# Ledger of designs, part 31: peptides against a protein of PDB entry 6KZJ

Target 1, 71 residues: chain A of PDB entry 6KZJ
Amino acid sequence: SPDLLSEVSEMKQDLIKMTAILTTDVSDKAGSIKVKELVKAAEEEPGEPFEIVERVKEDLEKVNEILRSGT

## One batch from the design tools (peptide; made by RFdiffusion4, then SolubleMPNN)

Design b2_p18_2_s1 (from b2_p18_2, 9 letters changed)
Fold by OpenDDE base, seed 2:
Structure b2_p18_2_s1 (fold): chain B 71 residues (1-71), chain A 18 residues (1-18)
Amino acid sequence: as target 1 above (71 residues)
Amino acid sequence: PLDLVKKILKLVLALEKK
């Protein structure tokens, strides 16, 4: 649905911002450069959309655990 | 956490291409 596609697009932008914040690279273009590499890697990512969503969910839960525990 | 966030970003980028 259009709403789901919009949500995915918004999530992408938020993740790009987080990546830029978390990187310790002194380059102003560090985040953008890494995104370009990830775009190429994404072309080979296997699985149907539902399966990819489940992987995203799983990894977000891992992020949440790291933030809660500090480990 | 950066590597994990990058992994998620790759997945989301892949999703947009599907």
Scores: peptide ipSAE 0.666, ipTM 0.933, DockQ to the pose 0.729
Fold by OpenDDE base, seed 1:
Structure b2_p18_2_s1 (fold): chain B 71 residues (1-71), chain A 18 residues (1-18)
Amino acid sequence: as target 1 above (71 residues)
Amino acid sequence: PLDLVKKILKLVLALEKK
């Protein structure tokens, strides 16, 4: 649905921003290069959308745990 | 947690293309 596509788009944008903040690579094109590589890697990512969503949810939970515990 | 964020980003990019 268009609502889900918009939500995915917003999530992508937020993750790109987080990646830019967390990266220590000082090269001017570091962020762009890494995103392009991730785009290429994403082409071969297996699984149906619902399976990918479950993986996203799992990893977001892990991020939340790291932020809460500091480890 | 940078690597984990990158992993999630890859998954979201894959989702966007499907």
Scores: peptide ipSAE 0.668, ipTM 0.934, DockQ to the pose 0.742
Fold by OpenDDE base, seed 3:
Order: structure tokens, then sequence, then C-alpha cells
Structure b2_p18_2_s1 (fold): chain B 71 residues (1-71), chain A 18 residues (1-18)
């Protein structure tokens, strides 16, 4: 649905901003270069949408655990 | 956890293509 597509688009934008915050590279182009690389890699990512969503959920949980526990 | 965030971004980009 249009609402789901908008939500995914918003997540993408938020993640791009997060990569800019977490990177130690001070180059103005560092973030853009890495995003372009990820776009190419994404074209070969297999799996149905529901499988990809589950992988996203799993990795977000890992990020949360690292931030909460410090490990 | 930058590598994990990049991994998630790749997955989200893949999702947009499908």
Amino acid sequence: as target 1 above (71 residues)
Amino acid sequence: PLDLVKKILKLVLALEKK
C-alpha cells in the first residue's frame, strides 16, 4: 500500500542519517559513496519482502542490544 | 555498530526494489 511504501522510504532516510552520525570519516562524500555501494549490493539481495523484513528486525534488535549493554 | 546499520540499510534498499 502507499502507506507501507512511505514508511519504508522514511526508514531509508533515517538510516542514511544514522550512517552519517556513526561514521568517523570526515569527507563530505564518504556517506554518499557508501550509500551508492549499498544500492548496488541491494540489487542482488535474495528473498521475499517478508524474509527481508525479518532480517531487518533481527539486526535492529542486535543494534539495540549493543547500545543497551555496551557489548 | 556502523556495520550493522549499513547492513540494515542495504536490506531496506533491497526491499524498495521489490
Scores: peptide ipSAE 0.668, ipTM 0.934, DockQ to the pose 0.738
Fold by OpenDDE base, seed 5:
Structure b2_p18_2_s1 (fold): chain B 71 residues (1-71), chain A 18 residues (1-18)
Amino acid sequence: as target 1 above (71 residues)
Amino acid sequence: PLDLVKKILKLVLALEKK
């Protein structure tokens, strides 16, 4: 679905912004370099789309837990 | 939680490639 593809694209952009905010590395283009590495790693990510979605959901829950607990 | 966010980003990028 084009709607799902758009949603994934928007999520990607938001996550990129989040990584920039959370990183303490002030080196030039540090965020960009890290994203490039993730792009390459993503090409080798195993599993069907539905399996990857489940991993995303699990990790988002973990992020929420960390932010809620403050630890 | 930077490492975890990066992990999610990698997964989302993987979804775009599939």
Scores: peptide ipSAE 0.668, ipTM 0.934, DockQ to the pose 0.738

Design b2_p18_2_s2 (from b2_p18_2, 10 letters changed)
Fold by OpenDDE base, seed 3:
Structure b2_p18_2_s2 (fold): chain B 71 residues (1-71), chain A 18 residues (1-18)
Amino acid sequence: as target 1 above (71 residues)
Amino acid sequence: PLDLVMEILKRLLALEKK
């Protein structure tokens, strides 16, 4: 679905921005991520797209809870 | 935390390969 592909793309961009917010790196490379390493790790991600999306939604809620409550 | 965000990003990258 084109709508789903667009949503995934937007989520990816938002998470990249979140890494810049959450990192404590003060160098000119602040917010930089090892994308190549993540791509390799993604080869091992098990499950069908529906299952992966469910895990993403669950962990995004966990991130929101941590940022809101500090725990 | 950063580790959790990175894990979520990894899963999104996995979606693009499927």
Scores: peptide ipSAE 0.614, ipTM 0.921, DockQ to the pose 0.753
Fold by OpenDDE base, seed 4:
Structure b2_p18_2_s2 (fold): chain B 71 residues (1-71), chain A 18 residues (1-18)
Amino acid sequence: as target 1 above (71 residues)
Amino acid sequence: PLDLVMEILKRLLALEKK
């Protein structure tokens, strides 16, 4: 659905920003994401969209917990 | 951590292709 696509797009942008914060790369490319490689790997992601979304939600909760508690 | 974030991002990119 269009609402789901918009939500996914927003989450994607937020995660890109988050990767820049979390990365420990000290090179001139610090904060850069190898999106091209992820795009290739994405073709192998199994499951229907609704299944993938549920996995995303679960793992986002894990990320949130780590950021909040440091563990 | 970063690895988990990257995996989530990969899944989101997969969604855009389906």
Scores: peptide ipSAE 0.615, ipTM 0.921, DockQ to the pose 0.740
Fold by OpenDDE base, seed 5:
Structure b2_p18_2_s2 (fold): chain B 71 residues (1-71), chain A 18 residues (1-18)
Amino acid sequence: as target 1 above (71 residues)
Amino acid sequence: PLDLVMEILKRLLALEKK
């Protein structure tokens, strides 16, 4: 659905920003290179869209917990 | 953690291809 696609697009943009903050590589292209690798790996990601979305939401909660707690 | 963020990003990219 368009709502799901919009949500995915927003999450993707936010995660790219987070990647830039969390990466220790100071190279301008480091983030881009890693994203390119993920694009290739994405072709092998198993599961139906609904299942993948549920995993994403669960792991986002984990990320939020780690960042909030500092551990 | 970067590893977890990257995994989530991979899954989001996978969604766009399905």
Scores: peptide ipSAE 0.619, ipTM 0.922, DockQ to the pose 0.699
Fold by OpenDDE base, seed 2:
Structure b2_p18_2_s2 (fold): chain B 71 residues (1-71), chain A 18 residues (1-18)
Amino acid sequence: as target 1 above (71 residues)
Amino acid sequence: PLDLVMEILKRLLALEKK
C-alpha cells in the first residue's frame, strides 16, 4: 500500500529526530546518525512486513508511555 | 528510551528492504 509506505517514511524521519533529541552525546547530531550500521543490522530482522509494522506500532506506544511518565 | 527508539528505527529500515 502506498499509504503504508508513506507512513513508514514519516515514522522513520520522526525517529531520526527523536534519536538526536534523546542522545546525551554532544557530538551526535541529527544528520550524524549512523544509519548504515542500522541498515546492516536490519538484514537480520525476521518476519513479514505486516508483522514488523505491528511490532513497530506496539513499541512506539511504549516509547510514548515512557516519555509521558518519565520512566 | 533511546535504545528502544533505535530498535524501532532498525525495524523501519528493515521494512524498506522487503
Scores: peptide ipSAE 0.616, ipTM 0.922, DockQ to the pose 0.698

Design b2_p18_2_s3 (from b2_p18_2, 9 letters changed)
Fold by OpenDDE base, seed 1:
Order: sequence, then C-alpha cells, then structure tokens
Structure b2_p18_2_s3 (fold): chain B 71 residues (1-71), chain A 18 residues (1-18)
Amino acid sequence: as target 1 above (71 residues)
Amino acid sequence: PLDLVMKILKDVLALEKK
C-alpha cells in the first residue's frame, strides 16, 4: 500500500533523527555508517511484514516506558 | 535507549524492502 509505505518512510526518518540525537559517537560519518550497517542487516531480516510490524509496536511501547520511567 | 531505537530502525528498513 502506498499509504503504508509513506507512513513507514516517515517513521524511518524520525528514527534516524532520534538516532542522531542519542548517539555519542562524534565521528563525522558515524550516523551514516551505522545506518548503512542497519540497511544491510535489514536485507537479512526474516519474517513477514505483519510480524515485523508487531515487533515494532512492541519495541515502541518499550521506548515509551523507558522515557516515562527513566529506566 | 539507543540500542532499542536502532533495532526499531532496522525493522522499519526491513519493512521498506518488503
């Protein structure tokens, strides 16, 4: 679905921004290098899209919990 | 929680390729 792809693309961009904020690596190309590695890892990711979506939802909830509690 | 964000990003990237 084009609408779903747009939503996923937007989420990707937001996560890249968060990664840039949270990373402590001061190398000029650190963020780009890590994203490139993730791209390669993503090509090997097994599972159907719905399975990945469920994992994303679960992990987002974990992020929310960490941000709320500080732990 | 950088590691968790990175994990989510990997999964989102995987979704884009499927």
Scores: peptide ipSAE 0.695, ipTM 0.944, DockQ to the pose 0.754
Fold by OpenDDE base, seed 4:
Structure b2_p18_2_s3 (fold): chain B 71 residues (1-71), chain A 18 residues (1-18)
Amino acid sequence: as target 1 above (71 residues)
Amino acid sequence: PLDLVMKILKDVLALEKK
């Protein structure tokens, strides 16, 4: 579905923005360097899409809990 | 939470490749 692909693309962009906000490295290209490493790691991910989606859902919930509770 | 966000980003990137 093109709509789902667009949603994934938008999520990627939002996560990159969050990474820039949360990182303590003040170097201009620090975030970009880390993303490059993630791209390589993503190519090695053997999990099926449905497994990855479930993990993303769970981890997003964890992020929300951390930001909401401060813990 | 940065490590967790990075983990999610890696997974989302993986989804784009599949």
Scores: peptide ipSAE 0.695, ipTM 0.944, DockQ to the pose 0.733
Fold by OpenDDE base, seed 3:
Structure b2_p18_2_s3 (fold): chain B 71 residues (1-71), chain A 18 residues (1-18)
Amino acid sequence: as target 1 above (71 residues)
Amino acid sequence: PLDLVMKILKDVLALEKK
């Protein structure tokens, strides 16, 4: 649905902002270059949407754990 | 943890193209 597509689009934008915060490269271009590589990699992703969603959920939980525990 | 965030972003980008 249009609502689901908008939700994914918003999540994408938030993640791009997070990469800018987390990158240690002092160049303001470094993040953008890596994102361009990810666009190419995403084109090759053969996984089904439901599989990708579950992986996203799992990895978000890992990020949360690292931020909470420091490990 | 930038590597994990980048991995998530790749997957989200993949979802947009499905």
Scores: peptide ipSAE 0.695, ipTM 0.944, DockQ to the pose 0.727
Fold by OpenDDE base, seed 5:
Structure b2_p18_2_s3 (fold): chain B 71 residues (1-71), chain A 18 residues (1-18)
Amino acid sequence: as target 1 above (71 residues)
Amino acid sequence: PLDLVMKILKDVLALEKK
């Protein structure tokens, strides 16, 4: 679905913004370097889309809990 | 934390390629 692809693309952009907020590396290219590594890792991801989505949902819940409670 | 966000980002990037 084109709507799903758009949603995934928007989520990607939001996550990149979050990495910029959370990273403590002060180098200008630190974020870009880490994202490049993730691109390569993503190419090797063997999981099916449904499995990946379920993992994303679970991990987002963990992130939400940490950011909300501080722990 | 950052590690977890990066993990999610990797998975989202994987979704874009599938």
Scores: peptide ipSAE 0.694, ipTM 0.943, DockQ to the pose 0.741

Design b2_p18_2_s4 (from b2_p18_2, 6 letters changed)
Fold by OpenDDE base, seed 3:
Structure b2_p18_2_s4 (fold): chain B 71 residues (1-71), chain A 18 residues (1-18)
Amino acid sequence: as target 1 above (71 residues)
Amino acid sequence: PLELVLEILKRVEALLKK
């Protein structure tokens, strides 16, 4: 669906911006983060748009739990 | 911790690159 592809593309751009903002915030205060290691650990076989959305949904729920619980 | 949030975001970003 063209609508699904557009939504995934917009989500990708938003997530990249969020990553940049959070990375800048920690760089101003804390030590350097091993970004390259995190990217390698993230090596996943890209699936259909539905599979991508499901994985993003799961990861965003984990982020939400961390922010709510303070862990 | 914020480091774990960043790790998750990098995983999501990598998943969407290809």
Scores: peptide ipSAE 0.097, ipTM 0.582, DockQ to the pose 0.368
Fold by OpenDDE base, seed 4:
Structure b2_p18_2_s4 (fold): chain B 71 residues (1-71), chain A 18 residues (1-18)
Amino acid sequence: as target 1 above (71 residues)
Amino acid sequence: PLELVLEILKRVEALLKK
């Protein structure tokens, strides 16, 4: 339904924001380490906040696609 | 299908509880 699609899209957007916050937080704590390397390290650590957020984001995007397609 | 949506939502919930 349009309402469910909107809710999923909103959740996805919130998770994108969370990802950005986690990325910047890790970057701030790591000092001179490249952001790209920090993001990669976070993605390689199952259970770390960044990776959890990214997985949830991906799943919500799948939901969004299903809702848009109607299948 | 709706069942797949529900399964994905369950996965999301599990991830959020970690």
Scores: peptide ipSAE 0.066, ipTM 0.557, DockQ to the pose 0.105
Fold by OpenDDE base, seed 5:
Structure b2_p18_2_s4 (fold): chain B 71 residues (1-71), chain A 18 residues (1-18)
Amino acid sequence: as target 1 above (71 residues)
Amino acid sequence: PLELVLEILKRVEALLKK
């Protein structure tokens, strides 16, 4: 739906901003960090907006867990 | 670690570009 597509688009922009902030923060404090190349799961990428959003929620939960643990 | 967070964020970005 148009509403779901709009929500996904907003989420994408926010994630880009977060990535930039984290990259800059690491570069300022620890010098340039080399991020290893992404290893995507062999599983087929979700194509429908709802499936994408659900996968994003799962990954954000992982991010939250990492940040809470301090690792 | 922050490197893992960055990788996850990049994966998310890639998913949202599709």
Scores: peptide ipSAE 0.102, ipTM 0.593, DockQ to the pose 0.384; fails the geometry check
Fold by OpenDDE base, seed 2:
Structure b2_p18_2_s4 (fold): chain B 71 residues (1-71), chain A 18 residues (1-18)
Amino acid sequence: as target 1 above (71 residues)
Amino acid sequence: PLELVLEILKRVEALLKK
């Protein structure tokens, strides 16, 4: 529904903001993270909107596993 | 580790911007 799509768009914006805050907060404590190459690779990823969503889903599942394992 | 989480979040951000 249009309302659901609007909610997803807001969630996207919140995730972008959270990512920016986390990277700035831990940048001094974290070792050199060469994220630039991964960002470029992600930007060049081909696919229709559904395929992009599926890749996001997979990455979020990986995040969940890492958070649960404490690594 | 936290560093890997941040890498994945950056990748997710890039995908969501498309």
Scores: peptide ipSAE 0.094, ipTM 0.566, DockQ to the pose 0.348; fails the geometry check

Design b2_p18_3_s1
Fold by OpenDDE base, seed 5:
Structure b2_p18_3_s1 (fold): chain B 71 residues (1-71), chain A 18 residues (1-18)
Amino acid sequence: as target 1 above (71 residues)
Amino acid sequence: LDLVMEILKLLLALEKKL
């Protein structure tokens, strides 16, 4: 679905921005290298779209818990 | 950061599969 693809692309963009904020090296090259490595790793990621979404959901719950607990 | 990177990887995988 183009709507889901657009939403995923937007979320990807937001996380790239977060990565730049969270890394000590905020150079464009450092961020770019890490993303390229993730692209290669993503090619090997198993599962259908629904299964990937469930993993994203689980990880977002973990992020929420970390933020809520302050740890 | 590791968790954020993992989510980004998953989104990249999802983007390819859509």
Scores: peptide ipSAE 0.652, ipTM 0.938, DockQ to the pose 0.723
Fold by OpenDDE base, seed 1:
Structure b2_p18_3_s1 (fold): chain B 71 residues (1-71), chain A 18 residues (1-18)
Amino acid sequence: as target 1 above (71 residues)
Amino acid sequence: LDLVMEILKLLLALEKKL
């Protein structure tokens, strides 16, 4: 679905920006290397789109819990 | 950061499957 793909792409871009802010690695190339490694890892990720969405949802719930509790 | 990177990995995987 093109609409879903657009939403996924937007979320991806937002998380890349967050990663760049949160990383303490001052090497400009280190961030690029990490993304390339993630791309390779993503190629091995099993499951249909629905199953991956469920994993994303679960992780976002974890983020929300951390933000709410401070831990 | 680790959790953010995990989500990013999942989104990259999803993007390739769509």
Scores: peptide ipSAE 0.653, ipTM 0.938, DockQ to the pose 0.731
Fold by OpenDDE base, seed 3:
Structure b2_p18_3_s1 (fold): chain B 71 residues (1-71), chain A 18 residues (1-18)
Amino acid sequence: as target 1 above (71 residues)
Amino acid sequence: LDLVMEILKLLLALEKKL
């Protein structure tokens, strides 16, 4: 749906910005190259949208655990 | 950073499937 697509697109853009901040390379090129590679990898990602959302949720939980525990 | 990139990959995959 267009609403879900818009939300996913917004989250994607936010993560691209985060990636640019977290990379040690101050040039926009490093982040851009990695994103292009991720686009190709994404084409091979298996699963229905629901399953992918569950994986996103799991990974976000891992991020939360790392932030909370420091490990 | 690897985890963030993995999430980004998943979102890119999701975009293509919607």
Scores: peptide ipSAE 0.651, ipTM 0.937, DockQ to the pose 0.732
Fold by OpenDDE base, seed 4:
Structure b2_p18_3_s1 (fold): chain B 71 residues (1-71), chain A 18 residues (1-18)
Amino acid sequence: as target 1 above (71 residues)
Amino acid sequence: LDLVMEILKLLLALEKKL
């Protein structure tokens, strides 16, 4: 749906920005994301949309745990 | 960072399937 697609697109943009902040690389490509490579990997990702959402949920909970505990 | 990138990959996959 358009609403879900818009929400997913917004999350993507936020994560791209977070990645730029989190990278500690000092190379000329510091803060850059290899989006093209991720796009190719995404084409191989199995599962229906709902299954992908569940994986996203699981990973976000992992992020939350790391942020909360520092580990 | 790897976890964030994994989530990004999943979102890209989701966009293609929607």
Scores: peptide ipSAE 0.652, ipTM 0.938, DockQ to the pose 0.759

Design b2_p18_3_s2
Fold by OpenDDE base, seed 4:
Structure b2_p18_3_s2 (fold): chain B 71 residues (1-71), chain A 18 residues (1-18)
Amino acid sequence: as target 1 above (71 residues)
Amino acid sequence: LDLVMKILKQVLALEKKL
């Protein structure tokens, strides 16, 4: 649906920004990510949207744990 | 960073499948 697609697109943009913040590369490409390469890699991601959502949920919980514990 | 990139890849896949 358009609403779900919009929400996913917003999350995508937030993750891109987070990636730039977390990048410690000091090269001329500092803070840049290879989105096109990730797009190609994403084409082989298995499962229906609801299955991918569950994986995202699981990994976001891992991020949350790292933020809470520092480990 | 690797975990964030993994999530980003998943989200990109999700976006393509919607």
Scores: peptide ipSAE 0.696, ipTM 0.944, DockQ to the pose 0.799
Fold by OpenDDE base, seed 1:
Structure b2_p18_3_s2 (fold): chain B 71 residues (1-71), chain A 18 residues (1-18)
Amino acid sequence: as target 1 above (71 residues)
Amino acid sequence: LDLVMKILKQVLALEKKL
């Protein structure tokens, strides 16, 4: 679905921005290198889109827990 | 950062499968 693809693309962009903020690597190309490695690793990600969505939801819940508890 | 990277990997995989 083009609408779902657009939403996923926006989420990807947000996560890349967060990664750039959180990384302490001062190498100008470090972020690009890591993203390229993740793209290759993503080809090995198993499951149908709905299964991946469930894993994303699970990890986002972990993020929420960390933000709420501070740990 | 590790958790964000994990989610990013999953989202990249999702994008390729849509």
Scores: peptide ipSAE 0.696, ipTM 0.944, DockQ to the pose 0.759
Fold by OpenDDE base, seed 3:
Structure b2_p18_3_s2 (fold): chain B 71 residues (1-71), chain A 18 residues (1-18)
Amino acid sequence: as target 1 above (71 residues)
Amino acid sequence: LDLVMKILKQVLALEKKL
């Protein structure tokens, strides 16, 4: 649906911004190159949208655990 | 960073499948 697509697109943009912040390379090119590579790799990502959402949730929880524990 | 990149790849895949 257009609403789901819009929300996913917004999340994508936020993650791209985070990637730019976390990279040590100050050039805008480093993040851009990595994103282009990820676009190609995304074509091989298995599963239906529901299954991908579950994996995203799992990995976001891992991020939270790292932030809480420091490891 | 690797974990963030993994999530980004998943979101890109999700966007293509919607």
Scores: peptide ipSAE 0.697, ipTM 0.944, DockQ to the pose 0.757
Fold by OpenDDE base, seed 2:
Formats: sequence, structure tokens, C-alpha cells
Structure b2_p18_3_s2 (fold): chain B 71 residues (1-71), chain A 18 residues (1-18)
Amino acid sequence: as target 1 above (71 residues)
Amino acid sequence: LDLVMKILKQVLALEKKL
């Protein structure tokens, strides 16, 4: 679905921005330094799109838990 | 950061498979 692809692309961009904020590296590519490596690693990510979406949801829930608990 | 990077990897994989 082109709409789904657009939404995923937007989410990707937001995550890249988040990594830039979370890194303390002074490089201009602070948030994107390891993106090329992640692209390579993503080739090994198993499962159909629906299954990956479920894993993303699960990990986002973990992020939410960390933010709530501070740990 | 590690968790965010994990999610980013998953999203990159998802984008490729869509």
C-alpha cells in the first residue's frame, strides 16, 4: 500500500531524528552514523510486514514503559 | 538509544518489504 509506505517512511525519518537527539556525538551525522549499518542488518530481519509491525509495536510499548518508569 | 536503533532497523526492514 502506498499510504502504508508513506507512513512507514515518515516513521523512519522521525526515528532517525530521535537517534540524532539521543547521541552526544559532535559529528554532523550524529543521528545517521549507523543508519547504513542498520540498512544492511535490516536485510536479515525475518517475517512478513505484518509480523514486523507487531514487533515495532512491542518495542514501542517498551519505550513507553521506560519513559514512565525512568528505567 | 539501543532500543530506538532496534526499532529503526525493524522499520527499515518494513519499508523494504512494503
Scores: peptide ipSAE 0.696, ipTM 0.944, DockQ to the pose 0.790

Design b2_p18_3_s3
Fold by OpenDDE base, seed 2:
Structure b2_p18_3_s3 (fold): chain B 71 residues (1-71), chain A 18 residues (1-18)
Amino acid sequence: as target 1 above (71 residues)
Amino acid sequence: LDLVMKILKQLLALEKKL
């Protein structure tokens, strides 16, 4: 749906911002993401959209666990 | 960072399939 696509796009942009914060690279490419390479790698991501959504949810839960535990 | 990148890759894949 267009609403889901918009939501995914917004989440993607937020993760790009987080990646820029987490990187400690001091080069001119600091915080830069090679999106084109990730897009190419994403072509190997299996499953229908609903299956990918479930994996995203699962991995976000893992992020939550790490943030809560500090490990 | 690895987990964040994994999720980003998943979202990029999702955008292509929607």
Scores: peptide ipSAE 0.661, ipTM 0.942, DockQ to the pose 0.746
Fold by OpenDDE base, seed 1:
Structure b2_p18_3_s3 (fold): chain B 71 residues (1-71), chain A 18 residues (1-18)
Amino acid sequence: as target 1 above (71 residues)
Amino acid sequence: LDLVMKILKQLLALEKKL
């Protein structure tokens, strides 16, 4: 759906921003992501949209746990 | 960072399938 697509796109942009903040690379391209390469890798991601959403949910829960525990 | 990148890859896959 267009609403879900918009929400996914927004979350994607937020994660790109976080990646730029978290990277410690000091090269001339510090904070850049090879999105084209990730897109190619993403084509190997199996399952229907609802299955991918469940994996995203699971991994976000892991992020939350790491932030809460500090580990 | 690895976990963030994993989620990003999943979102890119999802975006293509929607």
Scores: peptide ipSAE 0.661, ipTM 0.942, DockQ to the pose 0.770
Fold by OpenDDE base, seed 5:
Structure b2_p18_3_s3 (fold): chain B 71 residues (1-71), chain A 18 residues (1-18)
Amino acid sequence: as target 1 above (71 residues)
Amino acid sequence: LDLVMKILKQLLALEKKL
């Protein structure tokens, strides 16, 4: 749906910003990610949309756990 | 960072399948 697509697009932008913060690269392209490469890899991501959503939720929970624990 | 990149890849895949 358009609403879900918009939500996914917004999350992508937030993660790109987070990536820029987390990288320690000091080059002119610091925080830059190879989105094109990720797009290619995404073509191999298995499962229906609802299955991918469940994996995203699981991995976001892992991120939250890491942030809470400090490790 | 690896986990964030994994999620980003998943979102890209989701976006393509929607």
Scores: peptide ipSAE 0.661, ipTM 0.943, DockQ to the pose 0.784
Fold by OpenDDE base, seed 3:
Structure b2_p18_3_s3 (fold): chain B 71 residues (1-71), chain A 18 residues (1-18)
Amino acid sequence: as target 1 above (71 residues)
Amino acid sequence: LDLVMKILKQLLALEKKL
């Protein structure tokens, strides 16, 4: 649906920005991501959309755990 | 950073399947 696509697109953009923040690179290419390479790798991602959403949720929880515990 | 990249890949896959 258009609403789901919009939400996923926004989240994708937010993660790109987060990558820029997390990198320690001080060059003009700080936070640069090889998106084309990730797109190719995404073709191998298995499962239906609902299964991928569950994995995204799980990995976001892992991020939250790292932020809370420091590890 | 690897975890963030993993999530990004998942979202790219999701976009393709929607």
Scores: peptide ipSAE 0.661, ipTM 0.942, DockQ to the pose 0.793

